# Ledger of designs, part 296: peptides against a protein of PDB entry 7BDX

Target 1, 212 residues: chain A of PDB entry 7BDX
Amino acid sequence: EMGAAACTLLWGVSSSEEVVKAILGGDKALKFFSITGQTMESFVKSLDGDVQELDSDESQFVFALAGIVTNVAAIACGREFLVNSSRVLLDTILQLLGDLKPGQCTKLKVLMLMSLYNVSINLKGLKYISESPGFIPLLWWLLSDPDAEVCLHVLRLVQSVVLEPEVFSKSASEFRSSLPLQRILAMSKSRNPRLQTAAQELLEDLRTLEHN

## One batch from the design tools (peptide; made by RFdiffusion4, then SolubleMPNN)

Design b2_p27_5_s4
Fold by OpenDDE base, seed 1:
Structure b2_p27_5_s4 (fold): chain B 212 residues (1-212), chain C 212 residues (1-212), chain A 27 residues (1-27)
Amino acid sequence: as target 1 above (212 residues)
Amino acid sequence: as target 1 above (212 residues)
Amino acid sequence: SELEKRLQEESKELLDAYKNGDALTVS
């Protein structure tokens, strides 16, 4: 209980840029983000057994951790810190997104995808995650999720890759050959306006890249 | 480990007034401070058995909690919150200061005494703690501690009482009859300059009150 | 030119500022 409450308060205040700078300016940031990756991994590994109540203190703790990582990645110095000093945490997030089944831990997937999107705002971050083994297959695995919010954040991450010529050119052949075009077209007809817009924009970006 | 790391980061960032306002502006502050009191009480009750390594993750967690309370009490809105909405936590801190033996948990005592001193900056806070059962005997119990930093913060809290006529007049008879004058005089000769100064100032304040 | 380099740096700062505006914060 108390650990989850403290982590939840830290998550709430991490929405401030000044708080993110204070977290990173301390000598404890490296240790915190190292343990964060291990804690998130331990939680996901425990899901195969007991019906972990999604509302458990443990779930709330892991959500707060993923929220903190997202809010740190929302700031330029936070992205620099993650890509330079916490690559193992980024590798862990990519692994956990692959280990989770479609419809499993939806809220955690959304937070992890938001963190990776924020990392992708930095060209160095986008290069790092896009060069990870199985990155493109992982995007398509995640896009098979029944949850509209998961799919929305996958499409936004795909758009970050497509809009960066230096990154997209390296994977363009694999991307074009494996693209789940029918799934993206179906999303462009979604009743969810955010998902609809993201799928339409991505389809327009892809068409622009075929004509150039 | 992870809970202690999160709490330690929250403690570090709570040195900012804006962070204290953000903690208190959220819907989670009341729950956090309620659990804080329970966690601190549970820790102190566990000390009678095993040699709790002072450097344990548990000790670090409780130190971070006491540090957060201190930093919240350093801000005007934080003092108002503690006195209006978290009186049970103040009662718990007073109880735990009584339960701890001289020389036991020195760092925790210092942080708790600093929190009570910060609460005493608010007249409503000073009234509340000084009207608590056994407050004056508790001050003298704590002043018997062999640690100079514990004794320093006790003397500062005593000075806050002595300098407030509305509070001091209510307890002046009990205070004068039980005052450990020889102990305070011995502290005014300490090699610790901070303890020496605090004891001298308190002795001057007491002399001024006898002549008026 | 030094002017082209400054314009490229300003364009990069503006692009980074624009991309920072798209950053996702969660509460």
Scores: peptide ipSAE 0.223, ipTM 0.788, DockQ to the pose 0.213
Fold by OpenDDE base, seed 4:
Structure b2_p27_5_s4 (fold): chain B 212 residues (1-212), chain C 212 residues (1-212), chain A 27 residues (1-27)
Amino acid sequence: as target 1 above (212 residues)
Amino acid sequence: as target 1 above (212 residues)
Amino acid sequence: SELEKRLQEESKELLDAYKNGDALTVS
């Protein structure tokens, strides 16, 4: 209980840039983000056994951690910190996104995908995550999720790759050969307007790249 | 580990007024401070058995909690919140200060005393804590501590009582009859300059009240 | 041309500003 409460408050205040700077300006940031990755990993590993209730203290704690990572990555100095000093956490997030089944831990997936999207704003971050082994298959795995919010954040991450020629050029062959175009086209007809828009924009970006 | 790390970061950022406002502006503040009291109480109750290592994760967590309470109480709206909405936490802190033996959990005592001192800046807070059963005996019990920092913060809390005529008048008889004057005089000769100064100032304040 | 370089730099700054503006916060 207490850990979840404290971490949830830290999550809430981490929406402020000044709080993110304060978190990172301390000597404890490295350790905190290291343990964050381990804690998230331990939680996801525990899901294969018992149906951990999504409303448990442990779940709330992990959601708060993922929220903190997202909010840190929303800030330029936070992105710089994560990409330079906490790569193991990024590796863990990528791994956990692969380990989670479609429909499993939807809220956690959304938060982790939001964190990766924020990291992708940094070219160095985008390079790091996109050069991760199995990154492209992971995107398509995640895009198979029935949840519209999961799919939305996957599409945003895909768009970040497509919009960066230096990154896209390295994976363009694999990307073109494995692109779930029919899935993206289906999303462009979604009743969810955010998902619909994101899928349409990505399709436009992809068409622009085919003509160049 | 993770709970202690998260709570320690929350403690660090709680030094900001804006962060305190953000903590209190959320719907989770009441629950957080309720659980804080319970957690601190559970920790202190556990000390009577096993020599819990002062450097344990649990100890660090409780220290961070006490630090958060202190930092919240440093802000006017935080004092108002504690005194109006989290009195049980204040009662718990007072109780725990009584339960701890001289020399036991010195760092926690200091943090708890600092929190009470900050609460005492609010007249309503000072009234509340000073009207607590056994408050005056508690001050003298705490002033028996061999630790100079514990004694310093006790002297500050005593000074807050003495400097407020409305509060002091209610307890003046008990205060005068039980005042460990020899102990305070000994502290006024301490090699610790902060303790020395605080004891001297309190002795001056007390002398001023004897002449009125 | 110097104009193309400026337009590329402005486009990059606008893209970086746009990307920074698109950063997601969660509560």
Scores: peptide ipSAE 0.226, ipTM 0.789, DockQ to the pose 0.211
Fold by OpenDDE base, seed 3:
Structure b2_p27_5_s4 (fold): chain B 212 residues (1-212), chain C 212 residues (1-212), chain A 27 residues (1-27)
Amino acid sequence: as target 1 above (212 residues)
Amino acid sequence: as target 1 above (212 residues)
Amino acid sequence: SELEKRLQEESKELLDAYKNGDALTVS
């Protein structure tokens, strides 16, 4: 309980750039982000057994951790820190996104995808995550999720790859051969305007790449 | 472990006034400070049995909690919040300071005394803590501590009482009858310059009150 | 050309600035 409360407060204040800088400027940051990955992994592994109530203190704690990672990744120095010093955490997030089934832990999945999207803002971060083993299959696995927010953040992450020629060129063959085009087309007709727009933009970006 | 790491980071960033305002502006502050008191109390109660290693994650967690309370109390709005909304926490801190033996949990005792000193900066806070049952005996119990930092912060808290006529007048008889004058005089001869100065200042303040 | 390199650097900085505007903060 107390850990969840402290982590929730830390999450709330981590929306400030100055707080992110303060977190990273301390000698405790490395240890914190190392344990963060382990804690999230332990939580996801525990879900395969007992129905952990989504509203548990443990769930709230893991949400706060994922929120902190997202907010750190929202800042340029935070992205640089994660990519330089916390690669294991990024690998863990990618792994956990693969381990979670469609519809499982939707809120956590959204937060983790938001963190990866923020990491993808930097070319160095985008290169790192896109070079991860099984990255493209993972994107399509996540895009099979019935949740609109999950799918939205997957589409945004896919768009970050597609818009970077240096990244996209490395995986263009695999991308083209595995692209769930019918799924993206279905999303472009979604009643969710954010999902609809993201799917339309991605389809336009993909068409632009086919003409080149 | 993760809770201690999160709490340690929250402690570090709580040195900022803006972070304190952000903590208090959220709907989670009340719950956090309620659990804080319970957690510190549970820790102190556990010390009577097993030798909890002073360097344990649990000790670090409780130090971080006490540090957060201190940093919140360092800010005017934080003091107002504690005195209005977290009186139970202040009562808990006073209780725990009484439960701890001389030389026991010195670092925690210092942090808790720093928090009470910060609360005492406001007349409302000073009134609240000084009206607590056994407050004067508690000051003398704490002043029996062999640790110079404990004694320093006790002397500063005593000085806050002595310098406020409205507070001091309520307890002047008990204060005069129980004052460990020889102990304070011994501290005024300390090799620790901070302790020496605080004891000298308090002796001067006391002399000024005797002439009135 | 040095001009193309500067334009690529400026385009990269603009793209990074644009993407920084799209950074997601959660509370």
Scores: peptide ipSAE 0.223, ipTM 0.789, DockQ to the pose 0.204
Fold by OpenDDE base, seed 5:
Structure b2_p27_5_s4 (fold): chain B 212 residues (1-212), chain C 212 residues (1-212), chain A 27 residues (1-27)
Amino acid sequence: as target 1 above (212 residues)
Amino acid sequence: as target 1 above (212 residues)
Amino acid sequence: SELEKRLQEESKELLDAYKNGDALTVS
């Protein structure tokens, strides 16, 4: 309980850039993010198909950790820190997104995807995650999720790849050959306006790339 | 481990007034400080005379909690919060200072005494702690500690009482009758310059009160 | 030139600041 409460308060204050800088300026940041990855991995491994109640102290703890990572990645120096000094955490997030079944731990998936999206704002971060083994298959697998928020954040991450010529050129053949176009077209007709817009924008970006 | 790491980061950033305001502005502050008291109490009860290694995750967690309380009490709104909304935590700190033997958990004692000193900056806080049952005997018992830092922070808390006429007047008879004058005189001859100065200043303050 | 370096640094900072506007914070 106390750990979850402390982590939740740390998450709440991590929305401030100055707090993120203070976290990263400390000598304990490396250890914290290393243990964060291990803790998140241990939690996902413990799920054994049981719907852990979202209200458990353990779930709340892991949500707070994922929230902290997201808020750190929202800041330029935080992205630089994660990509330079905490790559194992990024690898862990990618792995956990692959290990979780469709519809499983939706809130955690959303937070992890938001974290990866924030990392993708930095070209170095985008290069790192896009060069990860199985990245493109992972995107399409995640896009099969029944949750609209999961799909939204996947589409945003796909857009980050599409909008960066240096990254897209390396994966363009695999990307084009495996693109779940029918799924994206279905999302462009979603009743969820955010998902609809993101799918439409991605379809426009893809059309632009075919004409160039 | 992860709880201690999160708490330690929260402690580090709690040195900022804006972070303290953010912690207190949240809906979780009350719960956090309630569980803090319980956690600190559980830790002290578990000590069973064994010198828990200062480097244990549990010790580090409790140190971080005591540090957070201290940093919250360093801010005016934090003192107001503690005295109005977290009195049980103050009672717990006073109790734990009474339960710990001389020379036991020195670092924790120092942090708890720093917290109480910060609370004593507010007249309402000083009134609350000084009106606590056994407060004066507790001060003298703590002043028997072999640790110079413990004794220093006790002397500072005694000085807070002496410098406040409204508080001192209520306890003046008990205070004068039980004052460990020989111990304070011995501290005024300490090789520790901080302890020496604090003991000298207190002796001067006491002399001033005898002449008025 | 030193001016070109400053302009490139400012342009990079502005681009990073613009991209930071798209960053997601979670509370």
Scores: peptide ipSAE 0.232, ipTM 0.789, DockQ to the pose 0.199

Design b2_p27_6_s1 (from b2_p27_6, 15 letters changed)
Fold by OpenDDE base, seed 1:
Structure b2_p27_6_s1 (fold): chain B 212 residues (1-212), chain C 212 residues (1-212), chain A 27 residues (1-27)
Amino acid sequence: as target 1 above (212 residues)
Amino acid sequence: as target 1 above (212 residues)
Amino acid sequence: MSDGERQVKEATEERRKKYRKWLEELK
């Protein structure tokens, strides 16, 4: 319980840029983010057996950790730190997103997807994530999720790839051949206005790239 | 392990006033400090059986918690919060200092004593602590510690009482009758220069009060 | 809105502007 409370407080204060700088300026940041990946992985591995109640202290603890990573990745120096010094954590997040089934741990998926999107603001981060093995199949797997917020954040991550020509050109063939167009079209008709807009914008951007 | 790492990071960043304000400005501060007292008490109760190695993850976790309390108490709004909303935590710290034997958990004692000293900067905090049952006997118990840093922080807390006439007058008779004068005189001859100075200054302040 | 949320929003908008400029330069 105390661990969850401490992590939750750390998550809350990490919304400040100065706090992110303070976290990273200490000699303890490397160890913290190393253990973070391991802890998140252990949690996801434990889900297949016991339907851990979504509201358990353990779940809240892992949500807080994912929230901290998201907030750190939202800041320029935080993105640089993650891409240069915590690549194993990024690999772990990608793996965990692949291991989770559609409808499973939606809040955690959203936080992890937000962290990856934030990292992708940095060109080096975008290259690292998009060049990871199985990245494109992972995006389509995640778009099969019934949760609108999960799908929204997947579309945002796809947009990050599409809007960076240097990155998109490397995977354009695979992207075009495997694109779940019908699924994205269905999302463009969503009652969720944010999901609807994200899907429409992505479809427009993709059409523009086909004509060039 | 992850809990200790998170608490250690939170301790490090809590050295900033803005971070203390952020911790207290959230709706989670009350729960955090409530659980903090319980966690520290559980740790101290566990020491009588297994000589927990001073370097255990559990020890580091509790040290980090005590450090957070110390840093919060160092800030004006933090002192106000502790005295108004977390009195149970202050009571717990006083109790734990009484439960620990001389030479036992010196680092924890130092942090707890620093937190009490910081709270005592606020007149309301000083009144609350000094009017707690058994406070004067507790000070003398702690001065029996062989550790110079423990004794230094006890003398600083004693000084806070002595230098506030409104507070000292209420306990002056008990203080004068039970004062371990020979122990304080021995500390004034310490090879530790900080302890030596603190003991000398306290003796001078006490002499001045006897002549008034 | 947090500092991070603001910075992410600004960076997202900037990336969109850069992409539009790139498309115009290809024409």
Scores: peptide ipSAE 0.472, ipTM 0.837, DockQ to the pose 0.308
Fold by OpenDDE base, seed 4:
Structure b2_p27_6_s1 (fold): chain B 212 residues (1-212), chain C 212 residues (1-212), chain A 27 residues (1-27)
Amino acid sequence: as target 1 above (212 residues)
Amino acid sequence: as target 1 above (212 residues)
Amino acid sequence: MSDGERQVKEATEERRKKYRKWLEELK
């Protein structure tokens, strides 16, 4: 209980740039983010059997951890840190997103996707993530999720790739050949206005790239 | 491990006034500090049998918690919060200081004493602490500790009482009758310069009060 | 809006502007 409460507070305060800088300025940041990845991994691996109550202390703990990573990645110095010093954590997040089934741990998926998106603002981070083995198949697998928020954040991550010519050029062939166009078109007609807009923008961006 | 790491980070960042305000601005602050007291209490109660390795994750966790309380109490809004909304935590800290034997959990004692001192900056907090049952005997018991840092922070807390006429007047008789004068005199000759100074100042303040 | 959310929003908008500029340069 106490761990979850403490992490939840840390999550909340990490919304401040100054707090992110304070977290990273210490000698404990590396260890913290290493353990973060391990903890999230252990949690996801434990889901194979017991329907962990979504509201368990453990679940809240992992949510808070994912939230902290998201907030850190939202800040320029934070994403630089993650890309330079916490690549294992990024790899873990990618792996966990692949290990979770559609509809499973929706809130965690959203937070992890948000963290990856934030990392992808950094060109080095975007390159690292997009060059990860199975990245493109992972995106499409994640788009099969029934949750609109999951899909929204996947589309945002896809946009990060599409909007960077240097990155997109490296994966353009695979991207085009595997693009779930019908799924994205369906999302562009979603009743969720955020999802609808994101899908529509992505489709427009993709059309523009094909004509050039 | 993760809980201790998270709490340690929270401790570090809580040195900022803005972070303290952020902690307290949320709806989770009350619960957090309630659990904090319970966690510290559980830790101290567990010491009766097993020499918990001083460097255990649990120990570090409790140190971080005590540190957070100290940092919160260092800020004006933080000590107001503690005095108004977390009196149980203050009672717990007082109790734990009484439950620990001389030489036991020195670092924790120091942090707890620092938190109480910070609370005592608030007149309402000082009144609350000083009116706690067994407070004066507790101070003298704590002064029997072989650790110079423990003794230093006890003396500082004693000074908080002595320097407030309204508070001192209520306990002056008991204070004078039970004052471990020889012990304080010995501390005024300590090789620890901070302890020496604190003891000397206290002795001077007490002498001034007797002549008036 | 948090500091991070603001920064992310700004960076997202900047990236889109950069992309649009790049597209215009290709014409």
Scores: peptide ipSAE 0.473, ipTM 0.837, DockQ to the pose 0.328
Fold by OpenDDE base, seed 3:
Structure b2_p27_6_s1 (fold): chain B 212 residues (1-212), chain C 212 residues (1-212), chain A 27 residues (1-27)
Amino acid sequence: as target 1 above (212 residues)
Amino acid sequence: as target 1 above (212 residues)
Amino acid sequence: MSDGERQVKEATEERRKKYRKWLEELK
């Protein structure tokens, strides 16, 4: 209970750039993010057994940790830190996103995807994530999620790849050959306005790339 | 391990006034400080059994919590919050300081005493603490501690009482009758310059009050 | 909006603009 409460407060204050700088300015940041990744991994691995209630202290704890990572990645110095010094955490997030079943831990998936998106603002971060083995299949796996928010953030991450020619060119063939076009087309007709827009924009951008 | 790491980071960033305001601006502050008090109490109660290593995750966790409270109390709005909305935490700190044996959990005692001192900057806080049952005996109990830092912060808290006539007048008789004068005189000859100065100043202030 | 949310939004918009410019240069 206490850990979850503390992490939740830390998550809240990490919305500030100055707080992110303060977190990273200490010698404790590396250890914190290392343990964060391990904790998240342990939690997800535990899900195959007991249906952990979404409202459990453990769930809230991991949720808050993911929130902290997301907020850190939202700041330029935070992205730099994660990409340079906490790559294992990024690898862990990618792995966990692959390990989770569709519909499982939706809120956590959203935060993890947001963190990856935030990291992807940095070209170095985008390169690192997109060059990770199985990245493209992972994106399509995640697009099979029934949750609109998960799908939205997947599409945002896909958009980050597509909108960066240097990155997209490296994966363009695989991307085109495996693109779940019918799924994305269905999303472009979603009742969720944000998802609908994201899918439409992606389809338009992809069409433009096919003609060039 | 993760909880201690998170709390340690939160402690570090709570040195900022803006972070304290952010912590308190949310609806989660009450719960956090409630659980904090309970966690600290549980930890101290556990010490009667197993010699918990000072470097244990649990010890670091509680240490960080005490640090957070100290930093919150260092800020005006934080003091107001603690005195108005988290009195149970203050009561807990007072109780824990009484429950700990001389020389036990020195670092924790220092932080708890610092938190009380910081609260005592507010007259309302000073009144609340000083009017707590057994407060004066507690101060003298704490002055029996062999650690110079503990004694220093006790003397600082005593000074806060002495320098506030409205508060001192209410306890002056008890204070004078129970004052461990020989102990304070010994401290005024301490090799620790800070302790020496604090004891000397207190003795001077007390002498001035005897003549008025 | 948090500092991070603002920065992310701005960066997202900037990337979109960069991409559009790149596409125009390819035509």
Scores: peptide ipSAE 0.472, ipTM 0.838, DockQ to the pose 0.328
Fold by OpenDDE base, seed 5:
Structure b2_p27_6_s1 (fold): chain B 212 residues (1-212), chain C 212 residues (1-212), chain A 27 residues (1-27)
Amino acid sequence: as target 1 above (212 residues)
Amino acid sequence: as target 1 above (212 residues)
Amino acid sequence: MSDGERQVKEATEERRKKYRKWLEELK
């Protein structure tokens, strides 16, 4: 309980750029993010047996951790730190996103996807994520999720790749060959306006690239 | 391990006034400090059996919690919050200081004493602490500690009482009758310059009060 | 909006502008 409470407070205050700088300016940031990855991994592995109640202290703790990573990744120095010094955490997040089944741990997935999107703001971060083994199949796996928020954040991550010509060119053949077009078209007709817009924009961006 | 790491980061960032305000501005502060007191109490109770290594994750976690309380108490709004809304935590700290033996958990004692001193900056906080049952005997118990830093912070807390006439007048008879004068005189000859100065100042302040 | 959310929004918009400029240069 105490750990969850402390981590939740840390999550809340990490919404400030100055707090992110303070977190990273200390000598403990590296260890913290290393253990964060391990903790998240342990949590996801524990899901195969006990339906851990979403409201468990452990779940709240892991959500707070994912939230902290998301907030850190939203700040320029935070992205730089994660991409340079915490690649294992990024790898872990990618792995965990693949290990989770559609509909499983929706809130955690969203936070992890948001963290990856935030990292992808940096070209170096985008390159690292997109060059990860199985990245494109992972995107399509995640797009099969029934949750609109999960799908939205996957589409945002896809858009990050599409909008960077240097990155897209490297993956263009695999993207084109495996693109779940029918699924994205279905999302463009979603009742969720954010999902609808994201899907429409992506389809437009892809069409524009095919004509060039 | 993760809890200790998170709490340690929170401790570090709580050195900022803005972070303290953010901690207290959230709806989770009350619960956090309630659980903090319980966690600290559980830790101290666990010491009677196993010599928990000072470097245990649990010890580090409790140190970080005490550090957070200290940092919160250093800020005006933090003191106000603790005195108004977390009196149980203050009571717990006073109790734990009494439960610990001389030489036991020195670092924790120092942090807890610092938190009490910081709270004592507010007249309301000083009144609350000094009017706690057994406060004066507790001070003398703590002054029997062989550690110079513990003694220093006890002397500082005594000084907070002495320098507030309204508070000192209420306790003056008990102070005068139980004052460990020989111990304080010995501290005034300490090789620790901070302890030496604090003891000398206190003796001077007490002499000045006796002449008035 | 948090500091991070603001920065992410701004960066997202900037990336879109850069992409549009790039597309225009390809024509």
Scores: peptide ipSAE 0.473, ipTM 0.838, DockQ to the pose 0.325

